# Designs tried in a protein design run: peptides against a protein of PDB entry 6RO1. Part 196

Target 1, 216 residues: chain A of PDB entry 6RO1
Amino acid sequence: LGKEIEEYIHKPKYCLPFLQPGRLVKVKNEGDDFGWGVVVNFSKKSNVKPNSGELDPLYVVEVLLRCSKESLKNSATEAAKPAKPDEKGEMQVVPVLVHLLSAISSVRLYIPKDLRPVDNRQSVLKSIQEVQKRFPDGIPLLDPIDDMGIQDQGLKKVIQKVEAFEHRMYSHPLHNDPNLETVYTLCEKKAQIAIDIKSAKRELKKARTVLQMDEL

## One batch from the design tools (peptide; made by RFdiffusion4, then SolubleMPNN)

Design b2_p29_7_s2 (from b2_p29_7, 8 letters changed)
Fold by OpenDDE base, seed 3:
Structure b2_p29_7_s2 (fold): chain B 216 residues (1-216), chain A 29 residues (1-29)
Amino acid sequence: as target 1 above (216 residues)
Amino acid sequence: SEEEEFIKRAEELEKAGLGEVISSLYRAA
């Protein structure tokens, strides 16, 4: 369910108005979870699709992320990697495709104007950590409907299902069931599988459409 | 309520000078 919401919020038409400097965002790239970072800037890049000649705008957001020190050495040639849980890491400004934003917070941090000094970047990490301490149940998210103004009926249905599920979880006497975490994990896994299947089907449909266009 | 707690946390965050909380829940208070 959370991933279904993600499929809406990472769309440029919905999220761009909220990508102001200082906005807390969560970044995930495939298997790499960077966790929470801070928006520094965003840019619109025109990308010409090689096959369509159509200019699809690519939106890139510069996000200050906690990166592994090892990845920084190869930063010229390799994508940044998230810091390991056991390392301090280093805050780096990383260009991120907007669709890699997994969450957008209602929190907008004050950030230094000059992020070139390492100390200024690391100060932002301290601020993120302080926010996390103040929100022990998780950094607050923008509401897709009330905050982001998304009117998509599909999203509304997803949210209603989430709310109904949450309400049932909180109202059920099993609230204290230690298996609740297991149920959550299973529900997340099932939701992930459902999304992966939908994504794969969409990719397959796109691939079929491309193949059909090549056969025409 | 969870909403009241959120509002409180948001206010405390702003008072600490960390940043701003821009939320319909926070503005509704």
Scores: peptide ipSAE 0.571, ipTM 0.923, DockQ to the pose 0.894
Fold by OpenDDE base, seed 2:
Structure b2_p29_7_s2 (fold): chain B 216 residues (1-216), chain A 29 residues (1-29)
Amino acid sequence: as target 1 above (216 residues)
Amino acid sequence: SEEEEFIKRAEELEKAGLGEVISSLYRAA
């Protein structure tokens, strides 16, 4: 059930209007659970399908995520890794394909305008942790029907089933259910275009490097 | 109710200056 909901919410046609700076989102990538991060911005990249020549736009969202310090030392080509539970980690802006968003919160944080300083990035982690403390049953999710305006009948049926099991999105977010987490992981595995993720990350890293150089 | 608790927590979050809660439940409330 959680998987089915995720398949709807991460579709660009539904989620893009809600990917404003400061939006809390949950990011997972091939077994790497970054947990909750904060949207910084998003971009549309023109992509041409290799086989059909059809334009298939790639949507990349830059998300501030808690990353392992070890992963930051590795070559520019390696994907960021989530911080281990036992490490502090470091908040980094990571380019993420939109389909890797496993959840979107109703919460939109105020974030520093300048995220270049480490302290400013780490302050956002403190804000996320404060939100988690205030919502002990889980960070509240956008309602796919009432908030996101998804009208798909299949989704409505899924929601009805979830409600019947007392898994209300506000009190018992699907991402907090261990059984549903497994379902989400399976969805991500099926949706993974690992090659496109690496490509998009490289392109965004280049763009970021250029922006950083222009600001210096 | 769970809804009332959500609204309360949302209000407290906003009062704390952490951010905004954009929810139909919160707006209806």
Scores: peptide ipSAE 0.578, ipTM 0.931, DockQ to the pose 0.799
Fold by OpenDDE base, seed 1:
Structure b2_p29_7_s2 (fold): chain B 216 residues (1-216), chain A 29 residues (1-29)
Amino acid sequence: as target 1 above (216 residues)
Amino acid sequence: SEEEEFIKRAEELEKAGLGEVISSLYRAA
């Protein structure tokens, strides 16, 4: 169900107005969870669909993420990898396809104007950690309806089903909710989006090493 | 309440100069 909401919030139609510099976002690339990072900027790139020749714009957001030091050495040829839990890592500006945003926070940080110095990048990590301390139950998320203004009836139905499911689970913990079908339908949509993303990434890989492009 | 605690945490974050909290829950208060 969280994945179903994610499929709406990462759509450029909905999320682009909220990708201002300093916005906290969560980045996930299949098996690689980068956790919370900070938006630096975004760009629209022209792309041509390989199968149809149609113009399909790609949206790339530059996100300051905690990366492994090993991945930085080969950043020109290899995709960035998240820092290991036991690793200090380094904050780096990583170009990320917008669909890899798994969450968008209501928090917008004040960030240094110049992120070239390592100390300025690391100061942003300290700010993220301070926000996490202030919100021990988790960094607050934008509400897809009330904050993002998404009017899609499909999303409203998903949210209603989630709320009903949570209520039923709380009231009847042993009841098998047949609404597993909605989870399956959303998993299928996610799989189709993942295929579309793979095709788009192959085209972008020709220009720059973008996160998730090496797995294509 | 959970909402009151959220508002308090948001105000404290802004007072600390870390950033801004842009939420319908915070603006509606």
Scores: peptide ipSAE 0.598, ipTM 0.929, DockQ to the pose 0.866
Fold by OpenDDE base, seed 5:
Structure b2_p29_7_s2 (fold): chain B 216 residues (1-216), chain A 29 residues (1-29)
Amino acid sequence: as target 1 above (216 residues)
Amino acid sequence: SEEEEFIKRAEELEKAGLGEVISSLYRAA
């Protein structure tokens, strides 16, 4: 169910108004989980679909992410990789396709105006960690309906199912919920949609510096 | 309540000067 919500949230028509500098976002690229990062900026790139010739705008968000130091050495030619769990890593501004945003927080951090100095970027990591300490149950998410104003009836139905499921989970063990399979099926459908989006974007492979453009 | 706890955490975050919480549950006036 969380995955189904993500399919709505990462759509440019819904998320772009919330991608202000300082917004906490979660970035995931296939098996690479960058965790929580901070929006720095976003840009719209004109793209032509190879097969249809239709203009399909690409939205690239620059996100300050904790990256492995090894990936930084090759940052000019290779996509950034997330820091390993036991690695300190380094905060880097990474261009990310908007569909790779797995979550958007209600939190907007104050960030340094100049992120060129390493110390300024690392200070943002400290701020993220402080937010995580203050929200031990997880960084708060934007409500897709109440905060993001998404009016899609399909999403409303998904959320209602999630809420009903969560309520039942608190009252009954997860394994006893007959709707658990439905939730998994919905998550799988989302995963398939994500794959379909990936396949559609394979046609966009030209920008090596954009996260996922090389993996497409 | 979870909402009251959220509001409290949001207020504390803002008081600490870390940032802002923009939510239907909590708006900085």
Scores: peptide ipSAE 0.592, ipTM 0.930, DockQ to the pose 0.753; fails the geometry check

Design b2_p29_7_s3 (from b2_p29_7, 8 letters changed)
Fold by OpenDDE base, seed 3:
Structure b2_p29_7_s3 (fold): chain B 216 residues (1-216), chain A 29 residues (1-29)
Amino acid sequence: as target 1 above (216 residues)
Amino acid sequence: SKEEELIERAKALEEEGLGTVESSLYRAA
């Protein structure tokens, strides 16, 4: 079910508006899970091949990712690899195809203007780690429907199934509370309230349908 | 263009302040 949601959110038409600099995103490439990284920018990859039909344009997102130091030495010839659990790793700007984004957070970080110095890139890792400490149950996700504005009925059905089985926290911004734990709790409450409102609206619609049938 | 529409939507979302509370670490998003 989580994979089904990912198939929607990684579509450019849905995710590009949320790929602002500093946005936390999860990156997975085949068997390589990079975990949470930070968006630097995105660009449209021009399909240079003239004869390929109306293929949807490919987008490349530059993401600060924690990479293994070994992979960086071979970066000219080999793809970046995620840092091993036992190593510190090094934050690198990695070009990532947009469909490799597995999650998009509601959280945006401040990032240094100059990411060429290693210390500036590593400071972003410290910020990610601080966010992770503040969200022990996981970094909050953008709500595909309420935040991302996806109107697809297939996705709505998937989310309804997921909400029944998985308590994934979709964050809604609560302005002016510096306490992240409170924000976390309020996001959960808001998600629950949204479910309750949807349930109540369904019941009302059913009740109205029954009333309309009794009036015929 | 579709790309211009996406950029405009991105700006609108920034104005709406979608995201976690402003802290020393977070942008109002």
Scores: peptide ipSAE 0.019, ipTM 0.591, DockQ to the pose 0.068; fails the geometry check
Fold by OpenDDE base, seed 4:
Structure b2_p29_7_s3 (fold): chain B 216 residues (1-216), chain A 29 residues (1-29)
Amino acid sequence: as target 1 above (216 residues)
Amino acid sequence: SKEEELIERAKALEEEGLGTVESSLYRAA
């Protein structure tokens, strides 16, 4: 079901309006999971289908991703690999086909104007880690229906099934705020609300259990 | 259609330079 949703979200007609610089996205390439990265830009490339001669436009997103330092030694000829769980890694701008986006977040970060310096790229990693700290249950996702405006009935049915079994983690886009402090404040507030709700539910359950034991 | 609206919005972002930035500013040499 999650994969079915991804097949809609990564379509250019739906996702392109949300691929602004600073948007958090997840990138997966076959068995390689890069985790959360940050959109730098996107571009349209002309592609000629070999069999039909028809132009099929390909969209490429440049995403700042945490890569293995070892894989970067031959980065000119070899594809970047995700950083290992036990290594720090290095942030690199990686061109990614749009269909490799597995998730799009409602969170948009401020990014440095010049990402050529290593320190500027690594500062973005620190920002991602801070967002992850603010959302311990997971970084919030764009709502495919409410935020992305997808009206496909097939998608609506899939989402309804998912919502019946899983907790929905969709939130409205955090965009048009260039102030990182404001973004962090909003993220922190959302995380705190989620924690408070969970705590309140546990307390209610405990209270009911005690009351039931006193009535027996 | 809603799809046409989203495509139009994507084009507008591109024209305003909100979706694209010069690669020379972001890629390491």
Scores: peptide ipSAE 0.020, ipTM 0.586, DockQ to the pose 0.066
Fold by OpenDDE base, seed 2:
Structure b2_p29_7_s3 (fold): chain B 216 residues (1-216), chain A 29 residues (1-29)
Amino acid sequence: as target 1 above (216 residues)
Amino acid sequence: SKEEELIERAKALEEEGLGTVESSLYRAA
């Protein structure tokens, strides 16, 4: 059921409005779970394969992910790999196909303007970890229906089934949890990172409005 | 095309500060 939801949310038509810089997203590639990362930007890659009648554009999201240091040494020949459980890892900007986004958070971070310094990238990891500490039940997810505005009946049925069996994985918009409105600012020597849930919610509301207008 | 519409929408959202197609962060990297 979770996988079925994922198949909806990673569609560009639904997720692109929410891929702002600083958006927390979860990235998984087959057996490689990178966990939570931060969106830097996205771009369209025209792989016009002339022969695949499916002209579905491939979108690539640049995501700041915690990578294995070993994989970074071989970055010229090998794809980035997730950090091992016992490894601190290093935050690196990784190009990710949109369909590899397994989750999208309601949380958006203010990220450093310059991500070239390692310290600035690592500060983002600290911010992600702080978010995780603040949400012991898991980083809050965008509600595919209420936040993302997905009107697909198939998705609604899936969600209804999930909600019947699992505690609400999605931050209920009614959880005016005062903690969700709190802006956390992490100041490090060269990077000021803020966890801004309130801003994220406002942007989500606006994005939803835009999506609804396009459906009208 | 539906694709062009999505790109235009993404650009419009960027102009409104709701989304970004191209981050200055990526160009600086």
Scores: peptide ipSAE 0.007, ipTM 0.408, DockQ to the pose 0.031; fails the geometry check
Fold by OpenDDE base, seed 1:
Structure b2_p29_7_s3 (fold): chain B 216 residues (1-216), chain A 29 residues (1-29)
Amino acid sequence: as target 1 above (216 residues)
Amino acid sequence: SKEEELIERAKALEEEGLGTVESSLYRAA
């Protein structure tokens, strides 16, 4: 279900307006999880002749990512690799296909105008780490409906399934309760409370994001 | 195109509040 939501979020028609410089994004390429990086810029990829005349143009987003130093030495021949958990790594601007964005944050950072100096790039890592410290429950995400304005019925169905699944998870331990209606009502209430808590947490994260944007 | 409009909107939003970063500014010298 999270992956199904991701399939909407990473579509250019939805995400491009939010790929401003400083936007926090999460990048994942197959087995390579780069974690959170910062958008620098984006561009339309010119050379993709759609093999089928119906293929949407590909977009490349330049993202400042924490990369393995080993991969940077081989960057002329090999794709950048994420820093290992035990290494410091180095922040590098990496061209990323937009569909590799696994998450988009409501957080936008101030970034140095000149990212050529290593120290300027590494300062952005410090800023990301500070954001992570401020959000122990995870960096806040853009809401696909409220923030991104996605009105797709398919997404609404996915969200409904998530809500229904959460409801089922709360109802599952109670299968042996003979008062199914009371259990169902209790489960519905719990599910609604869980949704409300999730919504409230999102709103709180949004509010904190606004406050932190003023502090960052 | 609709995508071009979105790109233009994104570029307009780029100028808002957090500054702009040109591709030339991050390339290793």
Scores: peptide ipSAE 0.266, ipTM 0.734, DockQ to the pose 0.096; fails the geometry check

Design b2_p29_7_s4 (from b2_p29_7, 10 letters changed)
Fold by OpenDDE base, seed 3:
Structure b2_p29_7_s4 (fold): chain B 216 residues (1-216), chain A 29 residues (1-29)
Amino acid sequence: as target 1 above (216 residues)
Amino acid sequence: SKEEEFIKRAEELEKEGLGEVISKLYREA
């Protein structure tokens, strides 16, 4: 179910509008989990394979990721590797294919204008770590329907199945599993976050309406 | 083009400052 939602979110037609500089994104490439990084920019690459008439545009996002120092030494010849759990690593701007984005956060960070100095890149890691401390249950995700505006019926059916599964898990009173309380608390927090986001969006819309009336 | 629509939508979302608003809400919670 989570993987099925991911297949919709990483489609360029849905995610590109949200890949602004400073957006938190999670990057995973097969066995390599980079965790949370920060979008720097994105670009369109035309893969001109001469023989397939469909120019499927490849989209590449530059993401500031925590990389192994060993992989950085060989960066001219080898793909970047994630830092080991026990390693400090180094923040590096890595070109990532958009389909390798496993999650997109509602959080956007301010990033330094110049990311060439190591200290500026490492300051972004400190900011990510501070966000992670503020969200012990995980960094908040963009809602695919309410935030991303995805109207795909397939996604709606997947979400309905997730909600029905969650409801069945919660309707069984005997799951006093401490893991279920954690999931329930996460779902309640997610629901409260969604309410708070909707409230904030309404307040912003009201504030904009007031500003537009003062400019008239 | 689809690309122009994506850029326009990204600019609109940037003007909304939703990421910053959400970050503030969680700091006050």
Scores: peptide ipSAE 0.014, ipTM 0.350, DockQ to the pose 0.051
Fold by OpenDDE base, seed 4:
Structure b2_p29_7_s4 (fold): chain B 216 residues (1-216), chain A 29 residues (1-29)
Amino acid sequence: as target 1 above (216 residues)
Amino acid sequence: SKEEEFIKRAEELEKEGLGEVISKLYREA
């Protein structure tokens, strides 16, 4: 379910309008989870499909990501790697294909105009960490319907399924049946994603309310 | 633009030494 939503939000036709400098985005490349980073800019690259000769434009977003120090040393020869949980890492601008964006936040950060100095890049990490502290239930996501304006009926059906699943999970206290453990592990992952979406939606609504109150 | 206003406000807050992470929820209309 979360993955199904990701398949919509990372489509260029939907996400490009929201890839402004300072936008918080989550980047995942296969097994490498970079976590939250900040959009610096995006570019369109011409790509020619080798088999069809058709022009298939690639969209690349430059994202300031927390990278391992080893990755930085090998950056000339190797792809960027995410910082390990136990290391500080270093913020680096990494070119990322748009389809590798796993989440887009409603939050935009101010970023330094010059990201060449390490201190300026590391200041952005401090800002991300501060946002994470302010949102203990997770950084608020753009709502794919209300914020991103996605009208796709497939997405609407996915959202309805998530909401129906959440409702069933809350309405059935599955407390009493021991045979439910195996259904629980798959349901827990899906339920956790659903909870994370619902929590993000609630925090988005709260944040909107706070912003509306600060404008009053 | 709303973006220019945000940048301007961010620059003002940066000058004031208010290290506050200005997170603005951009509702794009």
Scores: peptide ipSAE 0.006, ipTM 0.317, DockQ to the pose 0.083; fails the geometry check
Fold by OpenDDE base, seed 5:
Structure b2_p29_7_s4 (fold): chain B 216 residues (1-216), chain A 29 residues (1-29)
Amino acid sequence: as target 1 above (216 residues)
Amino acid sequence: SKEEEFIKRAEELEKEGLGEVISKLYREA
């Protein structure tokens, strides 16, 4: 279910209007989970399909991500790796294919104009951490229907299934069963993405108010 | 073009499961 929603959100036709500089996004590449980063810029690249000669445009988003210091030492030869849970890491601008965006937040941060200095990049990490403190249940997501305007009936059916599953989970008397906590922690990671969409609409209103208050 | 080579290398790195497709090519460009 969460993966099925992701398949809609990361499509360029839906997400590109929301990839403004400062937008919070989650980046995941196979086994590498970078967590939350900040959009710096995006570009359209011309790709030619080898067998058809048809133009298949690729979209690349530059994302400021928390990377391991080990991967930075070998950055000429190795891909950046996410920071380990126990390390500080370093913020780096990483170009990412748009389909590797696992989530898009309603939150948009102010970013320094010059991201070449390490201190400017690390200041953005402090801002992400402050947002995470303000949202203990998770950084609010864009609603794919109400915020992103996705009218796809397949997505609407997926959302309805997620909402029905969440309702069954929270209404189930076994919600306090410790053995369900493990299944709940996995299902809540997926369902929290969908609850975070609805709560994110309410918190988006609050977060827009807080970000507007920091702009005032 | 350098851009086509970048995209091709990006697609190869995606297929190899090597996380950052574009960071190598952006630092080399």
Scores: peptide ipSAE 0.000, ipTM 0.241, DockQ to the pose 0.016
Fold by OpenDDE base, seed 2:
Structure b2_p29_7_s4 (fold): chain B 216 residues (1-216), chain A 29 residues (1-29)
Amino acid sequence: as target 1 above (216 residues)
Amino acid sequence: SKEEEFIKRAEELEKEGLGEVISKLYREA
């Protein structure tokens, strides 16, 4: 269900209007979860599909991601890898295909104009960490319907299934199973992210005012 | 432009498989 929503959200026709500089996005590539990063820029080009000859636009977003310092040093031989949980890592601007965006936040940060200095990139990590502190239940997502304006009936059906599943989970008396708590904590993190989107939108309006004030 | 180069590289990597797209683009950037 969550993956089915992702398949709608990462479609360029839906997500591109929200890929403004400073937008928080989550990047995942197979086993590599980079977590939350910040959009710097995006670009598009017409691609010719190899099998149809049809023009299909390809979209690349530049995202500030927390990368392993080890992978950065060996960038000639090793793939950029996400920072390990126990390391600080380094924020790098990484070109990412738009379909690799696993989530888009309602949060938009101010970012330095010049991201060439390491200190400016690392300041963005501090800002992400501050947002995470303000949202202990998780960084608020864009609502596909209320925020993104997606009118697709398939998505509406998926959301209804998610809501029904969430309601069933919250109504299920097995609240005391610690293994269920892990699945519930993941689903509650998703549902709480959805419920907290409304409260977090209000807090985000306040938090944007505060983050803009701290940079003045 | 730098963006056009990234797009071109992404197009090539999409043909090879999406699993390494981020990593390969970063190494080539």
Scores: peptide ipSAE 0.000, ipTM 0.213, DockQ to the pose 0.017

